# Designs tried in a protein design run: peptides against a protein of PDB entry 3C2G. Part 1

Every score and structure here is a prediction.

Target 1, 209 residues: chain A of PDB entry 3C2G
Amino acid sequence: IRTFDLLGLLLHDSDAIDGFVRSDGVGAITTVVQYPNNDLIRAGCKLLLQVSDAKALAKTPLENILPFLLRLIEIHPDDEVIYSGTGFLSNVVAHKQHVKDIAIRSNAIFLLHTIISKYPRLDELTDAPKRNRVCEIICNCLRTLNNFLMMWIPTPNGETKTAGPNEKQQVCKFIEIDILKKLMSCLSCEGMDTPGLLELRSTILRSFI
Structure headers, positions and changes below count from the first letter of each chain, unless a header shows other numbers.
Peptide ipSAE was made for these designs. It is ipSAE averaged over its two directions, with the distance scale d0 held at 1.0 Angstrom where the peptide's residues are scored. Compare it between designs on one protein only; published cut-offs may not apply.
The geometry check fails a fold that doesn't show the stated peptide or that is severely misdrawn somewhere.

## One batch from the design tools (peptide; made by RFdiffusion4, then SolubleMPNN)

Design b1_p11_5_s3
Fold by OpenDDE base, seed 5:
Structure b1_p11_5_s3 (fold): chain B 209 residues (1-209), chain A 11 residues (1-11)
Amino acid sequence: as target 1 above (209 residues)
Amino acid sequence: MRKAKKLVEEL
């Protein structure tokens, strides 16, 4: 815990973050959070989120890290772990086709649907901090989904992968009425990534219409 | 599909 808090205080510049990631800092965090301590898991996942935009992650082997983190988010009911882990996932898959492929093979699409499905409607949440955190989690899941859907949209100049039959079935769950209502509720939240949610809307329209 | 389309268009 204290070591992760101290590391979080030192990892504010891009060069320090990249240095930490090049030194297998992500693998070190994931090794430490295998210890069954909730405060340690929270602190480690928060530190993962802080380094998740690092340029050095493009050269980091994530084949063992991503399946572990996805399993951690699946089994841990904690909103702070889920927020940090879905934030990490959404950032690491951005612009990295190989990382998207690892995440999809690791059942990320189904997990993201499960995460969105377990939360109540945002209009049923009376506590503003809890409502905002739930909205941020849903936005992280939806931003990650957008990054996956974009691989399967025919582009004039891109190697378009065809989604497998299982991937298509899993993605079709995001057009369920209850998921679309949660997307609408997130678009009505103040301080959210409205551009990213509007991009997802446009991606859904291109993928399913 | 058609109901989901309409709801996404209303988004």
Scores: peptide ipSAE 0.025, ipTM 0.633, DockQ to the pose 0.029
Fold by OpenDDE base, seed 3:
Structure b1_p11_5_s3 (fold): chain B 209 residues (1-209), chain A 11 residues (1-11)
Amino acid sequence: as target 1 above (209 residues)
Amino acid sequence: MRKAKKLVEEL
């Protein structure tokens, strides 16, 4: 715990973050968070989020790390773990086709749907900190979904990856009325990535309509 | 599909 907090205090600079990631720091965190301690898991996932935009992650083998993190998010009921883990996922898949492919093979699409489905409507949350955290989680999930959908949109050059039949079926769950209502409720939250949510709307329209 | 389309268009 204190070591992750201290590492988080040292990893404020992009070069330090890239240095940590190049030294297999992500693998080290994922090894340590295998210990069943909630505070350790929280601290480790928070540190993963802090390094999740590192350029060095493009060269890091994520084949073992990403499935582990997805499983951790699936089984852990903690909003802070889910927030950090979905944040990590959304950042690590950004602009990295091979990481998107790992995430999809690791059932990420279904997991993201499951996460969004577990949370109440934001209008049912009276506690502002809890509501904001839930909104952030949903937005992390939706941003990740946008990153996946973008792979299957035809480019102007006519080149597109075709989603597999299973991937198509999993993604079709995000056009469920309850998921779309949660997307709408997130657009009403102050300080959210409204542009990213509007991009997702556009992506959904282009992908399904 | 049609209801989802309408809801996304109304977003």
Scores: peptide ipSAE 0.025, ipTM 0.629, DockQ to the pose 0.029
Fold by OpenDDE base, seed 1:
Structure b1_p11_5_s3 (fold): chain B 209 residues (1-209), chain A 11 residues (1-11)
Amino acid sequence: as target 1 above (209 residues)
Amino acid sequence: MRKAKKLVEEL
């Protein structure tokens, strides 16, 4: 715990973050958070989120790390762990086709739907901090979904991958009325990534219409 | 599908 908090206080600049990631810092965190201590898991996932935009992650082998993190955010009850883990996932898949492919093979699409589905409607949450945290988790899931859908949209000049039958079936769950209502509720929250949610809306329209 | 499409268009 205190070591991750201290590391978080030293990793303020992009060069220090990249240095930590090049030194297998992400692998070290994922090894330590296998210990069954919720405070340790929370602190480790928070540190993962802090380094999740590092350029060095493009050269880091994630074949063992991503499946582990996906299992952690599937089973862990703490919203702070889910927030940090879904935030890490959304950032690490950005602009990295090989990382998207690892996440998809690790059932990430189905997991994102499961995470969005387990939370109550935002209008049922009276506590503003809890409501905002749930909205941020849903936004992280939806941003990750947008990054996946964009691979399968034909571009005039691009080799587009075709989504497999299973991937198509999993993606079709995001047009369920309850998921679309949660997307709408997130667009009404202050301080949210409204541009990213509008981009996802456009991507859904292009993928299903 | 038609109701979901309309809801996404109204988002």
Scores: peptide ipSAE 0.025, ipTM 0.650, DockQ to the pose 0.029
Fold by OpenDDE base, seed 2:
Structure b1_p11_5_s3 (fold): chain B 209 residues (1-209), chain A 11 residues (1-11)
Amino acid sequence: as target 1 above (209 residues)
Amino acid sequence: MRKAKKLVEEL
C-alpha cells in the first residue's frame, strides 16, 4: 500500500511514467495485486490507471496482463477497482490495434456489457459520490466500446476490419434500450467526458443505422 | 431497431 502511494507521487510526469512502464512496472503491479488484500488491490489498480496512457505501453506485451485485469474486474465487488480497471482498459486499447484484439479475444465486449448491466440507473442513486463513481465506470465501458466499434467503420481509404459473428452479436447488446438509457443518464451527469459520449453516439449511428 | 434509433437520435 504505502509503496504504491509513494510510486503514485513519483510518477507525476510523462517521462517518469514511461520509465516505469519500460521497466515492466505494469507487470510488477499485476503480480503484487494477486495478493488477496482489498486495499492493496485498490491501490495497485489506481496506479495502473495513472500509467494507462503511457506511450511506452505500445511496446509492452499485454497478452498476460490484460486477461488478468479483465478477470479481476469481473469478480471484484469494489467500485474503486472496477473504476480503475475499466479506466485502464479504455486508455490501453486507445490507438493500439493489437491491444484491442487481445481485449476482444479475452471477452472484453461481454464483460463491459455485464458491468454496465450490474449498476442501477443513475436517477435511482441518491448518494452523489456513489452516483458519480457509477457514471465514471459506465463512461469507461462506453469509451472502450467506442474504441472497438471504430475498428469496423469504413475509413476514407476503404480499409475496414470486419467484426466476427460473435463480436457482432456481443456488440448488438449495447443497442438494447436499457444500455442506451444508461448512456443518456451519463450525458446528463456534470463533469463527465461529454465529447467521448457524443463520439460514441455518432459511432453507434454509423454502425447500426 | 426503430426505438433504439430514435433513442440514439434523442441523445
Scores: peptide ipSAE 0.022, ipTM 0.641, DockQ to the pose 0.030

## One batch from the design tools (peptide; made by RFdiffusion4, then SolubleMPNN)

Design b2_p16_1_s1
Fold by OpenDDE base, seed 3:
Structure b2_p16_1_s1 (fold): chain B 209 residues (1-209), chain A 16 residues (1-16)
Amino acid sequence: as target 1 above (209 residues)
Amino acid sequence: SEAMARKAEELRKKLA
């Protein structure tokens, strides 16, 4: 914990973060968070979030790391772990097709659906700090989903992938009308910034088929 | 909202 705090203080610039990642820092964190200590898990996931946009991650194998993190989020009903983990996921899938594929094969879409389903409507949360954290989590989930959907939208200059059986199943579950209605309720919540939901809405409305 | 629902349904039908 102390080490993670110190690292968080020292990682003030992109070069330091890249150096940490190149030295297998992500692998080191994932090793540490395997111990059944909630404080270590929280601190480790927070540090993962802090380095999740590092350029060096493009060269870091995530085949073992990402499934582990997804499982960690699945089994820990901790908002801080979920926040950090979904934030990490949303950042590492950005602009990286191979990472998206790993995430999808690791049941990421269903997990994101489960996470969103766990929380009540934002307008039902009276505690502002809790509401804000929940909003951030949902936004992370929706941003990730948007990044997945973008793979299957035809673009003039890009290759379009066809959704496989696993993707089809997960997406069909996620975009059920009842779920979309819940998401729209979040969008309508006053004082809440939901850029991920707005982006997802835009993606769905675009020429997809 | 309604437009999104219609488009989502079309997508769901294609993927099913």
Scores: peptide ipSAE 0.021, ipTM 0.576, DockQ to the pose 0.021
Fold by OpenDDE base, seed 2:
Structure b2_p16_1_s1 (fold): chain B 209 residues (1-209), chain A 16 residues (1-16)
Amino acid sequence: as target 1 above (209 residues)
Amino acid sequence: SEAMARKAEELRKKLA
């Protein structure tokens, strides 16, 4: 735990973060968080989040890391783990087609739906720290979903994929009224990534299915 | 929000 805290303090600039990632730091963290200690898992996942936007991740194989992390999020009820894990996922899939494919094959779409569905509406949460954390989690999930959906929207100057039957079934769950209400609730939350959420709204309004 | 809800309903009908 203290080691991860120290690393978090030292990894304050992009060069240090890239150096850590190039040294298989992400793999090291994922190995350590397999130890059944909740505080260690929290600290490790937070560190993953801190390095999740590193440029060096473009050269890091994630075939083993992503499925493990997704499983960890699935089985761990801890909001801090879910926050860090969904944040990591959101960042690593951004602009990386191969990472998106790994995530989708690892049932990420369904997991994201499950996570969003688990939490109550933000207006039902009276505790501000809890409400803010839940909002951040939902935003992470929705940003990730947007990155997936964008693959299937035709662009004038690019190749697009067609969603398979399984992906279609998973994606259609995100147009449930409950999910849409939660999206709108997040748009009203102070300090949230409004541009990203507005982009998702735009994506939903655009017919890709 | 209303536009989004309408679009969602249209998509649900299309997928049914």
Scores: peptide ipSAE 0.013, ipTM 0.452, DockQ to the pose 0.019
Fold by OpenDDE base, seed 1:
Structure b2_p16_1_s1 (fold): chain B 209 residues (1-209), chain A 16 residues (1-16)
Amino acid sequence: as target 1 above (209 residues)
Amino acid sequence: SEAMARKAEELRKKLA
């Protein structure tokens, strides 16, 4: 725990972060967080989030890491773990088709739906820190979904990747009215990634046309 | 919001 905190303090520059990632730092974290200690898991996931936009991740195999992280998020009912994990997921899938494919095969769409569904409406949360954290989690999930949906929108040349049966089923659940209401709720929350949420709204409107 | 809801329903029907 203290080691992860120390690492977080040292990883302030891109070169240090890339160095950590190149030395299989992500794999090391995933090994450590296999211990059933909530504080350790929180610290490890936070560190993952801190390195999730590293350039070196483009060269890091995520075939084993990503499914593990998704499972960890699925089974751990901790907002801090979920926040860090969904943030990591959102960052690593950005502009990386291969990583998107791994995530989707690992049922990421359904997991994201489950995460969003378990939280109450934001207007029912009176505690501002809790409300903000929940909103951030939902935003991470929705941003990730946007990255997935964009794969299935026709390009100017008329070509598009088609969603498979599994993806179709998962998307049908994700666009249910409860999810859309939560999207709208997040759009009304100050300080959130409003541009990303607006992009998702646009993507939904354009999807599968 | 209404447009999004309509589109969501359309997508559900298409993907079913």
Scores: peptide ipSAE 0.022, ipTM 0.540, DockQ to the pose 0.020
Fold by OpenDDE base, seed 4:
Structure b2_p16_1_s1 (fold): chain B 209 residues (1-209), chain A 16 residues (1-16)
Amino acid sequence: as target 1 above (209 residues)
Amino acid sequence: SEAMARKAEELRKKLA
């Protein structure tokens, strides 16, 4: 735990982060968080989030890491773990087709839906810190979904893949009224990526046209 | 949210 905290304090620049990632730092974290210690898991996932936008991740094999992380998020009710894990996921899938494929094969779409569904509406949360954390989690999930959907929409400069039947079924759940309301609630939160969420709304609609 | 709900319903009808 202390080691992860220390590492987080030391990784202040992109070169240090890239160096950590190139040294299989992500794999090391995922190995350590396999121990049944909630504080260790929380600290490890936070560190993963901190390095999740590293350029070196493009060269890091995630075939074993992503399924593990997704399972960890699935079984842990801890908001901090979910926040960090979904944040990591949203960053690593961005602009990386192979990573998106791994995530989708690992049932990421369904998991993200489950995560969003389990949280109450933001307007029902009176505790501001809790509300903000929940909003961030939902936004992470939705941003990840947007990244997936973008693969299936023809773009002039992009590769278009057809979603399989399983992916289509999973994506359809995101047009549930409850999910859409939560999307809209996130748009009302201060400091949120409103343009990104609006883009998601547009992407969802285009995916079903 | 109401506008989104209406649009969602339209989409559901299209997918049914």
Scores: peptide ipSAE 0.016, ipTM 0.467, DockQ to the pose 0.018

## One batch from the design tools (peptide; made by RFdiffusion4, then SolubleMPNN)

Design b2_p17_4_s4
Fold by OpenDDE base, seed 3:
Structure b2_p17_4_s4 (fold): chain B 209 residues (1-209), chain A 17 residues (1-17)
Amino acid sequence: as target 1 above (209 residues)
Amino acid sequence: DLLARRQAALQRALNAA
C-alpha cells in the first residue's frame, strides 16, 4: 500500500509516467491487484487511474488487462475502486480504436449500464462526498459510452463502422428515463466535465434520431 | 494543469517528511 502511494508521488511528470508504462508498469499493477486484499486493490486501481493518460498505453497489449479490470469493477463493492477503474477505462479507450474493440467484445457497454443503474438517484443522496463520488463514477461511464458512440456516427469523408445488433440493443438501454435523469443530475454537480456531458447528450441525439 | 498539481503534491509530501 505505502509502496503504491510513494510510487504515485514519484510519477509526477509525463516522462516518468510514460517510462513506467513502457516498463510494463500496468501489467505489474494488474498482477498485484489479483490478490484478495481490498486495500491493495484500492491503491493499485488509484495508481492505474494516475497513469491512464500515458502515451505509451497506445503500444501496451491490453487484451488480458482490460477484461480483468472490467470483471473487477463489475463485482467490487468499493466505490473508490469503481471510480478508479471506470476512470482508467474512459481514458484508455480514448483515441484508440483497438482498445474500444477489446472493451466492447468484453461486454463493456452492458457493464456501464449496470454500474449506472445500481446507484441511487443523486437527489436521494444527502451526504455530499458520497453524492459527488457517485456522480464522478456515472460521468466516467457516460464518457466511455460517448467514446463508443462516436465510432458509429457517419463522418462526411469516412467509412463508418456499423454497430452490431447486440451493441445497438445495449446502447438503446441508455435512453431509458432513469439513465437520462442521472445524466441531467450530473450536470448540476460541481467539478464535473460539463462540456463532456453536453457532448454526450448531442452524440445520443445524433445516434437515435 | 495536471502535471503542475502532481508536482505541487510531491513538494508538499517532501516538505511534510
Scores: peptide ipSAE 0.015, ipTM 0.470, DockQ to the pose 0.067
Fold by OpenDDE base, seed 5:
Structure b2_p17_4_s4 (fold): chain B 209 residues (1-209), chain A 17 residues (1-17)
Amino acid sequence: as target 1 above (209 residues)
Amino acid sequence: DLLARRQAALQRALNAA
């Protein structure tokens, strides 16, 4: 635990983070968080979040790492683990088609819907720290979804990938009224990526029109 | 950008110290 916290403090710049990732730091963390220790899992997932935007991740094999993380956030009812894990997911899939494909094959779309569905509406949360954390989790899920949906939007100059039937069905669940209400609630939360949520809303509309 | 958010958080923490 202390080692991950100390390592996180030392990873203060992009070059240090890239160096850690190039040294298989992500694989090392995922090995350590396989132990059934909640504090260790929290610390490891937090560190994963901290390095999740590293450019070096584009060269890191994630075929074993990403399915493991998705399973971890599926089975662990811990907001801090879910926050860190969904944050990691949202960053690693960004601008990386190969990573998006791994995530989708690993049932990420369904998992994102499951996570959002399990949390109450933000207006039902009176505790501000809890409300903010839930909002951040939902935002991470929705940002990840946006990254997936963008693959299937026709561009004038390229062959767009077509979503499979299962992916289409899973995406359709995000237009459920309860999901849309949660999205709208996140737009009212202070300090959130409101432009990103508005972009997602636009992407969803374009995907279903 | 997580880096930008981290830098902003660090700067806020440094300013609060």
Scores: peptide ipSAE 0.018, ipTM 0.439, DockQ to the pose 0.082
Fold by OpenDDE base, seed 2:
Structure b2_p17_4_s4 (fold): chain B 209 residues (1-209), chain A 17 residues (1-17)
Amino acid sequence: as target 1 above (209 residues)
Amino acid sequence: DLLARRQAALQRALNAA
């Protein structure tokens, strides 16, 4: 625990973060968070989030790491772990087609829907810290979804990947009224990535029309 | 309790890993 906190303090610049990632730091964290200690898991996932935008992740093999993290955030009861894990996922898939493919093969689309579905509406949450954390989790999931959907939008000059039948069916679940209401509720939260949520709205419209 | 079930599931998953 203290080691991860200390590492988090040292990893304050992009070069240090890239150095850590190049030294298999993500693999090391993933090994440590396999211990049945919630404080350790929380600290490790927070550190993963801190390094999740590292350029060096483009060269990191994630075939074993990403499926493990997806299973962790599927079952872990702590919202802090879910926040960090979904944040990591949303950042690591960004601009990396091969990572998107690993995530999708690991049932990430369905998992994102499951995570969003398990949380109550934000208007039912009276505790502001809890409400904000839930909103952030939903936003992380929706940003990840946007990154997936963007692969299947026709570009004027590019070969578009087609979503498989299963992926299409899973994506269709995100136009459920409950999910859309949660998306809209996130737009009302202060300090949220409003531009990203608006982009997702546009992406959804382009994907389903 | 849903939380207790998830914690137990997590513990089982960690023990199986």
Scores: peptide ipSAE 0.017, ipTM 0.522, DockQ to the pose 0.024
Fold by OpenDDE base, seed 1:
Structure b2_p17_4_s4 (fold): chain B 209 residues (1-209), chain A 17 residues (1-17)
Amino acid sequence: as target 1 above (209 residues)
Amino acid sequence: DLLARRQAALQRALNAA
């Protein structure tokens, strides 16, 4: 635990972060978080989040790492792990088509829906720290979804990847009334990525028209 | 905001150290 915290303290600049990632630091963390220690898993996932925007991740093989992380956030009960893991996912897929493809093949769309669905409505959460954390998790999931949906929006140049029938069906689940209510609740939370959520709303509408 | 998340993570690590 203290080692990951210390590493996090040493990774203050982008060059140090990139150096860590180039040295297979993400692989090292994913190896350590395989141990059944919740504190270790929490610390490791937090460190993953800290390095999740590294430019070096574009050159890092994620074929084994990403499916493992998806399985972890599917089953782990700790909101801090889910927050860090979904945050990592949302950042790592950004601007990286090959990473999006790995995530989608690993059933990420369905997983995002599952994660959002397991949390209560924000209006039912009286504890402000818990409510904010849940909102952040939902926002991470929705930002990740937006990154996927943007691949299937027609570009002016007419070249668009088409979503497979299964992917389209999984995307349709995000227009369920309960999911939409959670999206709207996140828009009412202070300090959230409101522009990103509005972009997602627009992207969803475009995907179904 | 990734910067805000990093600052919060650093502050938590400092508090744990």
Scores: peptide ipSAE 0.018, ipTM 0.481, DockQ to the pose 0.120

## One batch from the design tools (peptide; made by RFdiffusion4, then SolubleMPNN)

Design b2_p18_2_s3
Fold by OpenDDE base, seed 2:
Structure b2_p18_2_s3 (fold): chain B 209 residues (1-209), chain A 18 residues (1-18)
Amino acid sequence: as target 1 above (209 residues)
Amino acid sequence: DELLEEAEEEFEEMLEEE
């Protein structure tokens, strides 16, 4: 715990973060968070989030790490673990087709839907810190979904992957009225990535019209 | 894109009706 908190305080420089990632720091964190201690898991997932945009992650094999993290998020009903884990996921899939493919085959689309679906409406949350954390989690899930949908939109160069029939069926769940209402509720939250949520709205429309 | 704008309006209307 204290080691991860200390590392998180020291890893504010991009070169230090890249150095940590190159030294298999992500693998080290995932090894340590296998210990059944909630505070350790929270601290480890928070550290993963802090390094999730590192350039060195493009050279890090995620085939074993990403399925483990997805399973960790699935089994831990902890908002801090879910926030950090979905934040990590959204950042690591960005601009990385091979990582998107690992996430999708590891049932990430279904998991993201499950995460969004389990949270109450934001208007039912009277505690502002809790409401903001739930909104951030939903935004992380939706940003990850946007990154998946963008693979299947034709590029001007005519190269597009076609979604498989299973992926298409899983993605169709995100046009459910309850999910769309949660998207709109997040747009009304101050300090959220409103441009990213508007991009997702546009991406959904382009994918299903 | 007029089709995207129309679809955005329809999407907002669908959310206001529930």
Scores: peptide ipSAE 0.019, ipTM 0.528, DockQ to the pose 0.096
Fold by OpenDDE base, seed 4:
Parts: sequence; C-alpha cells; structure tokens
Structure b2_p18_2_s3 (fold): chain B 209 residues (1-209), chain A 18 residues (1-18)
Amino acid sequence: as target 1 above (209 residues)
Amino acid sequence: DELLEEAEEEFEEMLEEE
C-alpha cells in the first residue's frame, strides 16, 4: 500500500514511468494485487492507471495482465478499482490492435456491459462524488468500447476484421433499451463523454445491426 | 424494432433538451 502510494508520488515524469514499465512494473503490481487486500488492490489499480499511457507498454506482454485485471474488475465491487481498472484498460487498448484482441478474447465487451448495467442511473445518485466517479467509469467503458469498435469499422484503406458472432451480439447489447436508458441518464451529468456515447450508439447502429 | 425506435425517440428528445 504505502509503497504504491510512494511509487505513485515518484512516477511523475514520462521517463520514470517508462522506466518502471520497462522494469516489469506492471507485472509487479499485478503480482502484488493478487493478495486479497482491498487497500492494496485499490492502490495497485491506481498505480496501473498512472502508468497506463506509458510508451513502454507497447513492448510489455499484456496476455497475462489483462485477463487478470478484467477478472479483478469483475469480482471487486469497488468504484475505485473499477475506475482505475477501466481507465487502465481504455488507455492500454488505445492504438494497439494486439491489446484490443487480448481484451476482447478476455470477455472485455461483456464485462464493460456488466459494469454499466450494475451501476444505478446517474440521476438516482445523490452523492456527487459517487456520481462523478460512476460517470468517469462509464466514460472509461465508452472509450474502451469505441476503441474496440474501431477494429470492425470499415476503413477506406484497410482490411477490416469482422466482429465474431459473439462479439457482435455483445456489442448489440449496448443498444438494448435498458442499457440505453442508463446511458441516457448520464447525458445530464457534468463530465459525461457525450460524444463517446453518441459515437458508440452511431457505430453500433451503422455497423453492427 | 419498436422498443429500439422508442429508445431512439427518447434519446433524440433528451439530446434536444440539452
């Protein structure tokens, strides 16, 4: 715990972060957070988020890390863990086809749907800090989903992968009325990624129906 | 289809109110 907090205080520059990641810092965090300690898990996931945009992650094997993190998010009903974990996920999948493929194979689409589905409507959240955190989680989910969808959107110049039938079905769940109503309840929330929501919806409607 | 259309109308209405 204190070590991760201290590390987070030392990892302020991109070179230090890259140095940490090159030294298998992400693997070290994921090893430590396997211990069933909520404070340790929170601190570790927060540190993962802090290093999640590191250039060195492009050279880090995530095949063992991502499935573990996704499972951690799935089983840990902690907004801070979910925030940090979805934030990490959204950053590591950005511009990295291989990482997207690992996440998708690890059932990330369904997990993101489950996360959004488990939270109450934002308008039902009276606690502003909690509402804001849930909004941020949903934004992380949307950003991650949009990053996944980009793999399957026909580009004028690219061999587009086709989404598998399971992936297509899981993507289409984000346009079901119940999930849409939840996502719509986010529009009025300050700091909601409304463009990301619109992009998700538009992409699903245009490419997945 | 009808439920999707209804959710689309509700979504468009919400976007027009913002």
Scores: peptide ipSAE 0.018, ipTM 0.526, DockQ to the pose 0.040
Fold by OpenDDE base, seed 5:
Structure b2_p18_2_s3 (fold): chain B 209 residues (1-209), chain A 18 residues (1-18)
Amino acid sequence: as target 1 above (209 residues)
Amino acid sequence: DELLEEAEEEFEEMLEEE
């Protein structure tokens, strides 16, 4: 705990963050958060979020890290763990096709659906701090999903991956009425990525149906 | 095409209920 808090204070610039990542700092955090301590898991996931946009991550093997983090998010009902973990995921998959492929093979699409499905409607949340945190989690999920869908959108150069039948089925779950009602409840919330929600829906309808 | 039409109709109905 105190070590991660101290590291978080030292990792305030991009060069320090890149230095930490090059020194296998992400692997070190993932080793430490294997211990069943909620405060340690929260602090470790927060530190992962802080380094999640590091340029050095493009050279870091994530094959063992991503499946572990996805499982951690799946089993912890903690909003701070889910926020930090989905934030990390959304940043590490950005502009990195190989990282998207690892996440998808690790059942990330279904996990993101499960996360959104477990939260109440945002309009039913009267506590503003809780509502804002849940909104941020949903925005992280939407940004991650849109990043995945981009792999299957035709590029001007004619190179397009086709989604597998399982991936297509998992993507189509985001247009089911129950999940749509939950996502629609976000449109009135301050800080919601409304463009990202509309992009997700439009992309599913045009490319997956 | 039929699934797209059904999904657009369901979404329009949801927008009218809010």
Scores: peptide ipSAE 0.013, ipTM 0.478, DockQ to the pose 0.086
Fold by OpenDDE base, seed 3:
Parts: C-alpha cells; sequence; structure tokens
Structure b2_p18_2_s3 (fold): chain B 209 residues (1-209), chain A 18 residues (1-18)
C-alpha cells in the first residue's frame, strides 16, 4: 500500500511513467495485486490507471496482463477497482488494434455489459460521490466499447474486419431498453460524454443491426 | 430496417420521459 502510494507520488511526469513501464512496472503491479488484499488491489489498480496512457505500453506485451485485469474487475465488486480497471482498459485499447483483439478474445464486451447492468440508474443514487463514481465507470465502459466498434466500421479505403456472430450479438445488447435507460441516466451527470453515447447508439444501429 | 425504426421509437420515448 504505502509503496504504491509512494510510487504514485514519484510518477508525476511522462518520462518517469515511461521509465516505470519499460522496467516492467505493469507486470510488477499485476504480480502484487494477485494477493487477496483489497487495499493493495485498489492501490495497484489506481497505479495501473496512472500509467495507462504511457507511450511505453505500445511495446509492452499485454497478453497475460489484460486477461488478468479483466478477471479482477469481474470478481471484485469494488467501485474503485472497477473505475481504475475500466479506465486502464479504455486507455490501453485506444489506437492499438492488437490490444483490442486481446481484450475482445478475453470477453471484454460481455464484461462491460455486465458492469453497466449491475449498477442502478444514476437517478436512483442519492449519494453524490457514489453517483459520480458510477457515472465515471459507465463512461469508461462506453469509451472502451466505442474503441472496439471502430474495428468493424467500414473505412472508405480499407478492408474492414467483420465482427464475429458472438461479438455482434454482445454489441447488440447495449441497445436493449434497460441498458439504454441506464446510459441515458448518465446524461444529467457533469462530465458525461453525451456525444459519445449518441455516437455509440448510432454506430450499433447502423452497423450491427 | 424494422429493427432500426423500433429502436428509434423506443429511444425517442425514453428522451420524452427524462
Amino acid sequence: as target 1 above (209 residues)
Amino acid sequence: DELLEEAEEEFEEMLEEE
């Protein structure tokens, strides 16, 4: 715990973050969070989020790390772990086709749906800190999903990968009325990506139905 | 096309309820 807090206090610049990632810092965190300590898991996932935009991650093998993180998010009903983990996921898949493929093969689409499905509507949350955290989690899920959908959107000049039948079916679940109601409840939250939600809906309707 | 129209109607109904 104190070690991750101290590391978080030292990783203030992009060069320090890149240095940490190049030294297999992500693998080191992943090893430490295998211990069944909730405070350690929270601190480790927070540190993962802090380094998740590092340029050095483009050279880091994520084949073992990403499935482990997805499993960690699946089994821990902790908003701080889910926030940090979905934040990490959204950043590492951005502009990285091979990382998107690893996440999708690791059932990430279904996991994102499961996360959104388990949270109440934001209008049902009276505690403002809890409501804001749930909104941030949903935003991380949407950003990640949009990043996946970009793989299957036809570009004017490119061979587009086709979504598999299972991936297509899992994507279509995000336009179910109960999911849409939960997503719409986020529109009243400060910092919600309303354009991103509308783009997600439009993309699913035009490309997956 | 029919599924698109149904999903558009359901979404407009949801926007009117909020």
Scores: peptide ipSAE 0.026, ipTM 0.546, DockQ to the pose 0.088

